# Ledger of designs, part 85: peptides against a protein of PDB entry 9IZ0

Target 1, 345 residues: chain A of PDB entry 9IZ0
Amino acid sequence: ITCLGSNGHTYKQLVKGGNDDLRQDAVMEQVFEQVNGFLRSYRKTSQRNLSMRTYKVIPLALKTGVIEWVQDTIPLGEYLDSAHKVYHPKEWSLSTCRKLIAEKQMEDLETRLKVYDLVCRHYRPVFRHFFLESYADPVQWFTTQTNYARSTAVASVLGHVLGLGDRHGQNILIDKTSGEVIHIDLGIAFEQGKKLPVPECVPFRLTRDVVDGMGITGVEGVFRRCMEFTLETLRREEDSLLSVLEVLRYDPLFSWLISPLRRMKKQKMQLENFNQPESGNITTDASRDPKIQRNNVSGESEAERAILKVRQKLSSTLSVEASVGELIRIAQDPSYLALMFCGWS

## One batch from the design tools (peptide; made by RFdiffusion4, then SolubleMPNN)

Design b2_p13_4_s1 (from b2_p13_4, 6 letters changed)
Fold by OpenDDE base, seed 1:
Structure b2_p13_4_s1 (fold): chain B 345 residues (1-345), chain A 13 residues (1-13)
Amino acid sequence: as target 1 above (345 residues)
Amino acid sequence: SEEALEKALALLG
C-alpha cells in the first residue's frame, strides 16, 4: 500500500497478513526507540550518531499489521549468496555448506569444529565487496562502511542485552544508502533462542562476513569503540531501561515465551526454505494453537527471569572494555559458531 | 552439488 503522509511524502507500507504476532516486533521497536533516546542524550554516543535503526510496526489485529516498507534495503543473506557466487565461483555453495553442518549437527564438538573449519575454507567472506561495489566515491565508501560498523555495534550490544535470537542473514537488512543494518523479525527475544531445538550459543551475529564488512580494521576499529560507548550508555541508563521492560511485564499481549510448537516450526521452516528457490518473503506462519492457555503465572515468572538477565548483562562487575572484549571473543569463537544452527550460518 | 557434498563428507570420514 502507498500512503500519502501529512508532510506530502508518499510512504510504501507492507500489509502483513498471517499468523505472525507483529505486536512483539512493535514492542521491541518501542524499546529500541527508548534506547535511541539514551544514545542521543549521552555525549559519546550522540557525537557518533549511534542508533538502532528502527522501522514502524503498526499492529492492526492479532494476525495483521502494517510494516513500514524499508526502501533501498537488501537482506544480508541475499547479498552474500549473490556476491559469493561472483567472487568465489569455485567454492562450495551455501546449500552444500548448510547440508554438511546439518548432517553433522548431532555429532560431538570436535567433529562439528572440523566441519566448521572445512566450511570456512570452502566458503570465504565477501561482504567487503558490498561497500567497494556500491560506493565508487572514496568519501561515500568510508562513510557507509563507518555507518555499517557503528550500526552493527549498536545492534550487537542491544541484541546481546535484550537476548535477540534468530539473527540469520535474512533477518538483517542492509540500507544501500547509509550502509546501516536494520534488524527485522524480532519474535525471538530475551534469550528464547537458547530454547530452540538447536540452541543459540553466541551473544550476537559476528560471522566472518559481518567482520569483513568492517574493512581492514575488522572488529578492532570503529566497531569495538562503538560497542563500548553503547554498553556504557546502557549501563548508565540501566534503571530507565529496566523500567521500560517492567511495563512489558504487565502487557498481557506480550509473549515472554516462545511456544514449543513455534520453536520447532522456526528452525524447521528455515530448513524447508533452504530447499525451495529463494522467494525472499519468509512469512513465518507461526500458527498459535489457541489451546495453549497462557498460564499468566508462567509468563510473569519468565518476564521476571528475562529482566533479571538484562540486569546481569548490564552489571558493572567487569569494565566496559573487558565486557565488550569478552562478547567479541565469544561471538567469533569457532567453538560457539560450530554449534549454531545450519540455517543461522 | 551433491558431488561437492560427498567430497566434503569423505574429507571428514
Scores: peptide ipSAE 0.023, ipTM 0.707, DockQ to the pose 0.036
Fold by OpenDDE base, seed 5:
Structure b2_p13_4_s1 (fold): chain B 345 residues (1-345), chain A 13 residues (1-13)
Amino acid sequence: as target 1 above (345 residues)
Amino acid sequence: SEEALEKALALLG
């Protein structure tokens, strides 16, 4: 829909109806705004303008809401597919790479590593070209690449701490003006990504293209330092963050669990994205809502477990530098990346 | 695309 604001400006908004749990997105955006408050209060993060980019979500009913349309953005996956065809026209297609990984998905780790390495040799990173194409001025190029590395660092730490899943290239937008990342579809949080048909085993998305966008220093430049300052801020504000999450424990509208229906929908989308690259809204009106009595008792226990996992991730047992170093290592480790869903490559 | 996949599968067999 298009709304006329009281300021005379026209705003495009997305009305979502159906099976998408917009309440999960709205709550996660509220948590991000609180974290952005902590990042603004701390000198090391404030001086770098570190923030999680947010968008407005207004739930209107159980399955209906209005989402802010994030203007001047492109999905990371859309850019990468287009750019790869331009810069590497003799390499394998994304569909060929995905097919090869999916065909070997049930094989052992050694076979999956061989497949992943083979795909990596025939599908090279291109995301550095986003900044070179979009910003002819060297100062704008450097500023936007720096903003990208900063926003990716904040999103990586916060995504790990909150256990954000489903971080595929269509759920990460790039702001064409600032170079910042915007994470969308926040309905898989608190490590519920480990309950997907293909379990998520990395702390955040740090694929070869995500690193290529950071420029010549890769992860060892702005990205690592901004992860460290973000984690230092979250450890300092641990009690404040846990208090925000504890309020959500008693919210009857919040779901700490991925529903069986959402798991089936994600599994179906994983299968459909494998067979048809572009086909639109299959409104399968599966209107039979079985009255799944949400046993309230199971939700409270999962909320407590989620809060305990957040506390464990904020533990000061390791230094900030050691913790960030281990997260970066795991997120780039082929032994973890080769186990991911074929849509992660 | 299919020929590239067949060659890739043959290298993994």
Scores: peptide ipSAE 0.020, ipTM 0.612, DockQ to the pose 0.034
Fold by OpenDDE base, seed 2:
Structure b2_p13_4_s1 (fold): chain B 345 residues (1-345), chain A 13 residues (1-13)
Amino acid sequence: as target 1 above (345 residues)
Amino acid sequence: SEEALEKALALLG
């Protein structure tokens, strides 16, 4: 839909109807706005304009709402699929890579690592080309690549701390004007991604293409230092962040657990993406939601466990540098990436 | 979800 704003400008908006509770997205966006307040208060993060990019979500009902359309964006996965066909036309298709990983999903880790390595050799990174193509001016190129590395660093720290899941290339937008990342579809949080049919074992997405977009320095320099400054800010504001999360404990609309329906939908989409490369219209019949009696006792215990995990991730037991170093190591570890649905791109 | 984004993109094309 297109709405006329009070400022006389027209804004495109997405009306989403589905099985996903848009209240979770709206709540996570509110958490990001609070974190952006902390990032603005601290000199090291403020001087670099570090922020999580946010979008407006207006829940209308449990399964319906209005989402702000982010103009001038492209999904990371869409760009990577198109760019790979252009720059590496003799390499394997994304469908071939997905098929090989799927065919070996029940094999041992050693076999899965061999398949992952084989896929990686036949599907090389291309995301550096986004910046080279989009920005003819060297100053704009450097600025946008820097903004990408900065925004990815903020999103990586927040994604780890809040346990954001479902961070595939379609849930990460690239702003074509600024080079910043925008994370969408935030309904898998607090490590509920580990409960997906393919468990998410990495703290955030740091695949080869995500790194290739950082340019010649990769994870070193801007990305690493911005992760460090972001984590340092969140450790200073631990009590403030935990207080924001405690308010969510009492929100009857917030779910600390992944819904069985969202899990089943993700399973179906994974199975369909393994069997058919074509975008089939999945008519999810929304009608069969049984009244899941939210056992209030289970929700409260999961909220407490989630908040405890956030506190543990903000622990000052390790230096900021050591903590960031370990997160970067784990996020790039082939032993985890080989187990994921699309760990090679 | 990938489908929700594809539908979002398809509504803007």
Scores: peptide ipSAE 0.000, ipTM 0.303, DockQ to the pose 0.058
Fold by OpenDDE base, seed 4:
Structure b2_p13_4_s1 (fold): chain B 345 residues (1-345), chain A 13 residues (1-13)
Amino acid sequence: as target 1 above (345 residues)
Amino acid sequence: SEEALEKALALLG
């Protein structure tokens, strides 16, 4: 839809109707706004204008809402697929890579590492080209690449701390004007991504293309330093952040658990993304629904566990540098990336 | 390509 603002500006808005509970997205955006407050208050983060990019979410009803259409954006995955075809036209298609990873998904780690390495050799990073082709002016190029590395660092720390899942290339937008990342579809949080059919094993998305966008310094430049400053800010504001999350514990509209419907939808989308032809005769014999014993873990007990995990991630037991170093290591570790749905790009 | 996948699968078999 297109709305005319009281300021005379016309705003495009995306009306999402369907099975997605936008209340979770709205709540996570509110958490990001609070975190942006902390980032503005702390000297090391404010001096760098560190923020999580937010978008307006107005939940209208159960499974319906209005989302701000973020203008001048592209999904990371859409850019990467298009750019890869241009810059590496002789390499494997994204579809081929996905199919190969899917076919070996049930194999051992050694086999999956071999598959991942093979895919990586036949699907090279291209995301540096986004900045090179979009910005003819060297100052704009440097500024936007710096903004990308900064925003990715903030999003990576927040994504880890809040346990944001489903961080695939379609859920990460790139702002073509600023180079900043915008995370969308925030309905998988508090490590509920580990409950997906393909469990998320990395703390945040730091794939080869995500790193390639950081330029020649990769993770060792602006990105690492901005992660450190962001984590240092969040550790200082631990009690404030936990207090924000405790308010959500008592919100009956907030789900600390991935809904069965959302899980099924994400499962279907994962299967569709593998380009498995619907051989129509998968009679999903719905009969062997493994009774996932809904251990009636009260929503309260899941909220408590989620908040405890946030606290644990903010622990000062390790230095900020050591903690960030370990997160960056794990996020780039082939042994984790080989287990991911799309860990190669 | 499908041929590239078949070759890749054959290398992993």
Scores: peptide ipSAE 0.020, ipTM 0.687, DockQ to the pose 0.036

Design b2_p13_4_s2 (from b2_p13_4, 6 letters changed)
Fold by OpenDDE base, seed 2:
Structure b2_p13_4_s2 (fold): chain B 345 residues (1-345), chain A 13 residues (1-13)
Amino acid sequence: as target 1 above (345 residues)
Amino acid sequence: SEEALKEAEKILS
């Protein structure tokens, strides 16, 4: 839809309907706005304009709402699939890579590592080309690549701390004007990604293409330093962040658990991406409400466990540098990436 | 290439 604002400007908005709980997105966007307040208050983060890019979410009903259409964006996965065909036309297709990883998903770690290495050799990173193509001016190129590394660092720390899941290439937008990342579809939080059919084992997305977009320094320099400054800010504001999350504990509309419907939709999308090459808009008619016994794990106990895990991730037991170093190591570890659905790109 | 897939199958067999 297109809305006319009170300022006389027209805004595109996406009406999202179906099984996605837009209240989860709206709540996570509110948490990001509070975190952006902390980042603006701290000298080390404010001087670098560090922020989580946010978008407006207006929940209208259960599973229905309006999302701000982020103009001048592209999904990371859409760019990477297109760019890979242009720059590496003799390498394997994304479908071939997915099929091979898929066929060996039940095999041991050693076999899965061999498949992952083989896929990586036949599907090389291309995301550096986004900046080279889009920004012919060297100052604009450097600025946008720096903004990408900064925004990815903020999103990586915040995504780890809040346990954001489902960080696939379609849920990460790139702003074509600034080079900043915009994370969408925030309905898998507080480590609920570990409860997916393919468990999420990495703290955030730091695949080879995500690193290739950082340029010649990779994770070293802007990205690492911005992760450190972001984590230092979140540790300083721990009590403030936990207070924001405690308010969500009492929100009767907030789900600390992944919905069975969302889990089934993900399982179906994983299974269908195995068999069909085409991006068919599968309207999963969720008319069959299976009486999934809500095991009486009180929503309160899961909220308390989630908040405790956030506190543990903000612990000052290790230095900021050591904590960031370990997060970067784990996020790039082939032993975890080989277990993921698309860990190679 | 189909040859690279056959090599892949041989390495993964």
Scores: peptide ipSAE 0.025, ipTM 0.714, DockQ to the pose 0.031
Fold by OpenDDE base, seed 4:
Structure b2_p13_4_s2 (fold): chain B 345 residues (1-345), chain A 13 residues (1-13)
Amino acid sequence: as target 1 above (345 residues)
Amino acid sequence: SEEALKEAEKILS
């Protein structure tokens, strides 16, 4: 829909209907706005205009809402699939890579590493081309690439701290004007991504293409420094951030757990993205997964565990530099990326 | 390439 704002500007809005609980997205956007307040208050982050890009989410009903249509954006995954076909037309298709990773998903780590390496050799990074194609002016190119690295750094720290899951290339938009990343579909938070059929093993998405977009310095430039400043700000504002999360503990509309419906939908989407034929006989005898018995943990006990885990991630036991260094290492580690649904791009 | 897929299948078999 297109709405006329009280300011006379027309805003495109996406009416999202279906099974997605937009209340989770709306709450996470509110948390991001609070964090953006902290980033504006701290000199090191404010001087760099560090922010998590937000979008307006208005829940209208249990499964319906209005999402601000982020104008001039493209999903990272859509760009990468298109660009890969242009720049590497002799390499494997995304579907081929997905198939090979899926076929070996139940194999040992050594086998999965071999598959991941093979896929990586046949699906090379292309995301640097986004900036080279879109910005002919060197100043605009440098500015947008810098904004990308900055926004990715903020999103990476926040994504880790808040345990954002489902950070695949369709849930990360690139703003074509600013180069900034916009994270969408925020309903997998507080490490609930580890409860997916393919568990998320990385703290945030820092795949080869995500790094390729940072230019020649990769992670060792603007990105690392902006992660450090962001984490330093969040550690400073720990009590403020935890207080925001404690309010959510008592919000009856906020779910600290992935909904069974959302889990099933994500499971189906994962299977469909693997091009696994409907083997109609995966009677996942859901009866025997002992993970179902954990659903009787009070929502309060899950909230408490989530908040405790946020506090642990904000711990000053390691320096900011050491903590960021370890996060970057883990996020790029083939031993984790090989276990992911799409760790190669 | 389809050859690289067949080689992949041989390496991963």
Scores: peptide ipSAE 0.023, ipTM 0.703, DockQ to the pose 0.032
Fold by OpenDDE base, seed 3:
Structure b2_p13_4_s2 (fold): chain B 345 residues (1-345), chain A 13 residues (1-13)
Amino acid sequence: as target 1 above (345 residues)
Amino acid sequence: SEEALKEAEKILS
């Protein structure tokens, strides 16, 4: 819809209805606004204008809400699919890569690594072309690539600390004006993504295309340094951040338990990302649901466990540099990327 | 290409 504001400006808004609970997204955006306060207060982060890009989410009812339409954006996955067809027309299609990874999903790690390596050889990174195509001026090109690396670093630290899962290329928007990333569909937080049938194995998305967008220095340039400054800020503001999360423990609008409907929707999206409509009876042998001990964990016990995990991730037992180095290593490890539904791009 | 798929199937068989 388009709304006329009291200021005379027109705003495009997405009205979401049906079975989507926007309360989780709205709460996560509020947490990001508080974190952006901490990033503005600390000299090392404020001098670099480090922030998590936010958007307005207004829940109207349990299953309906209004989302701010982020103008001048493209989903990362949409750009990558289009660009890959242009720059590498002789390589495999995204559908071919997905099929091969899906067919071997139940195989051992060694087999899955062989498949992942094969897919990687036939599907090369292209995301550097986004900046080369969009910005003809060298200063604008360098500025937008720097903004991308900075925003990705902030989102990566927050994604790890807050346990944001399901960060696939459709849930990451690229701002065409600034080069910044915008994370959308924040319905899985606090490591609830690890409870999905295809668990989130990486701390954040740092695939080959995500790195290719950082330019010639890859992760060793602006990205690593901005992760370090962001983590240093969050460690300094640990008590403030934990206090924000404790408010959510008592928020009747926030669910620390993954809703069965949201679980089913995310499971379906994971399965649909594997299934092109070839009518192959994937007998979802529902019998091999690993006995996820449905520990009847109360929402309160999940909140306490989530806050404890955030505290553990903010621990100063390792240096900021060592902690960031480990996170970057894990996020790029083929042994984890080979387990993802789309770890190659 | 269908050839690349057959090569993949042959490596993964």
Scores: peptide ipSAE 0.022, ipTM 0.688, DockQ to the pose 0.032
Fold by OpenDDE base, seed 5:
Structure b2_p13_4_s2 (fold): chain B 345 residues (1-345), chain A 13 residues (1-13)
Amino acid sequence: as target 1 above (345 residues)
Amino acid sequence: SEEALKEAEKILS
């Protein structure tokens, strides 16, 4: 819909109706707004204008709401697929790479590593070209690449701490004006991504293209330093952050669990990328409701476990530098990346 | 695409 604001400006809004619970997105955006308050209060983060980019989510009912349409954005995955065809027309298609990883999904780690390495040799990073194409002025190029590295660092720390899942290239938008990342579809949080059919095993998305967008310094430049300052701020404000999450424990509308419907939808999207359209009428007899072991884990017990995991991730047992170093290592480790869903590379 | 998959199968076999 397009709304005319009281200021005479027209705003595009997405009315989302359907099975997606927008309450989780709205709650995660509220958590990001609180974290942005902490980032503004701390000198090391405020001097760098570190923030999580947010969007407005207004739940209208249990399964319907209005989402702010983020203008002048492109999904990371859409840009990368287009750019790869332009810059590397002799390399493998994204569909070929996904199919190969998919076909070997049930194989051992050694086989999956060989497949991942082979795909990496035949599908090279291109995301540096986003900045080179979009910004002819060297100052604007440097500023936008810096904003990208900063926003990616904040999102990576928050994504790890809050256990954000489903960080595929369609759920990460790039702002074409600022170079900042915007994370959307926040419906998989608090490590619920580990409950997907292909478990998520990396702390955040740090694929080769995400690194290529940081320029020649990669992760060792602005990105690492901004992760360190963000984690230092979150450790300082641990009690404040945990208090915000504790309010959500008592929100009867907030679900700390992935919904069975959302899990099935993600599973189906994962499977539909594997099946060529064999026109076989698989009458999915909807009657085999897999007996969801209703582990009668009260929503309260899941909230408590989620808050405990957040506290553990904010532990000062390791230095900020050591903690960030390990997170960056794991997020780039082929032994973890090769285990991810074929749409992750 | 199919040739690349056959080549990949030969490397992974």
Scores: peptide ipSAE 0.034, ipTM 0.795, DockQ to the pose 0.033

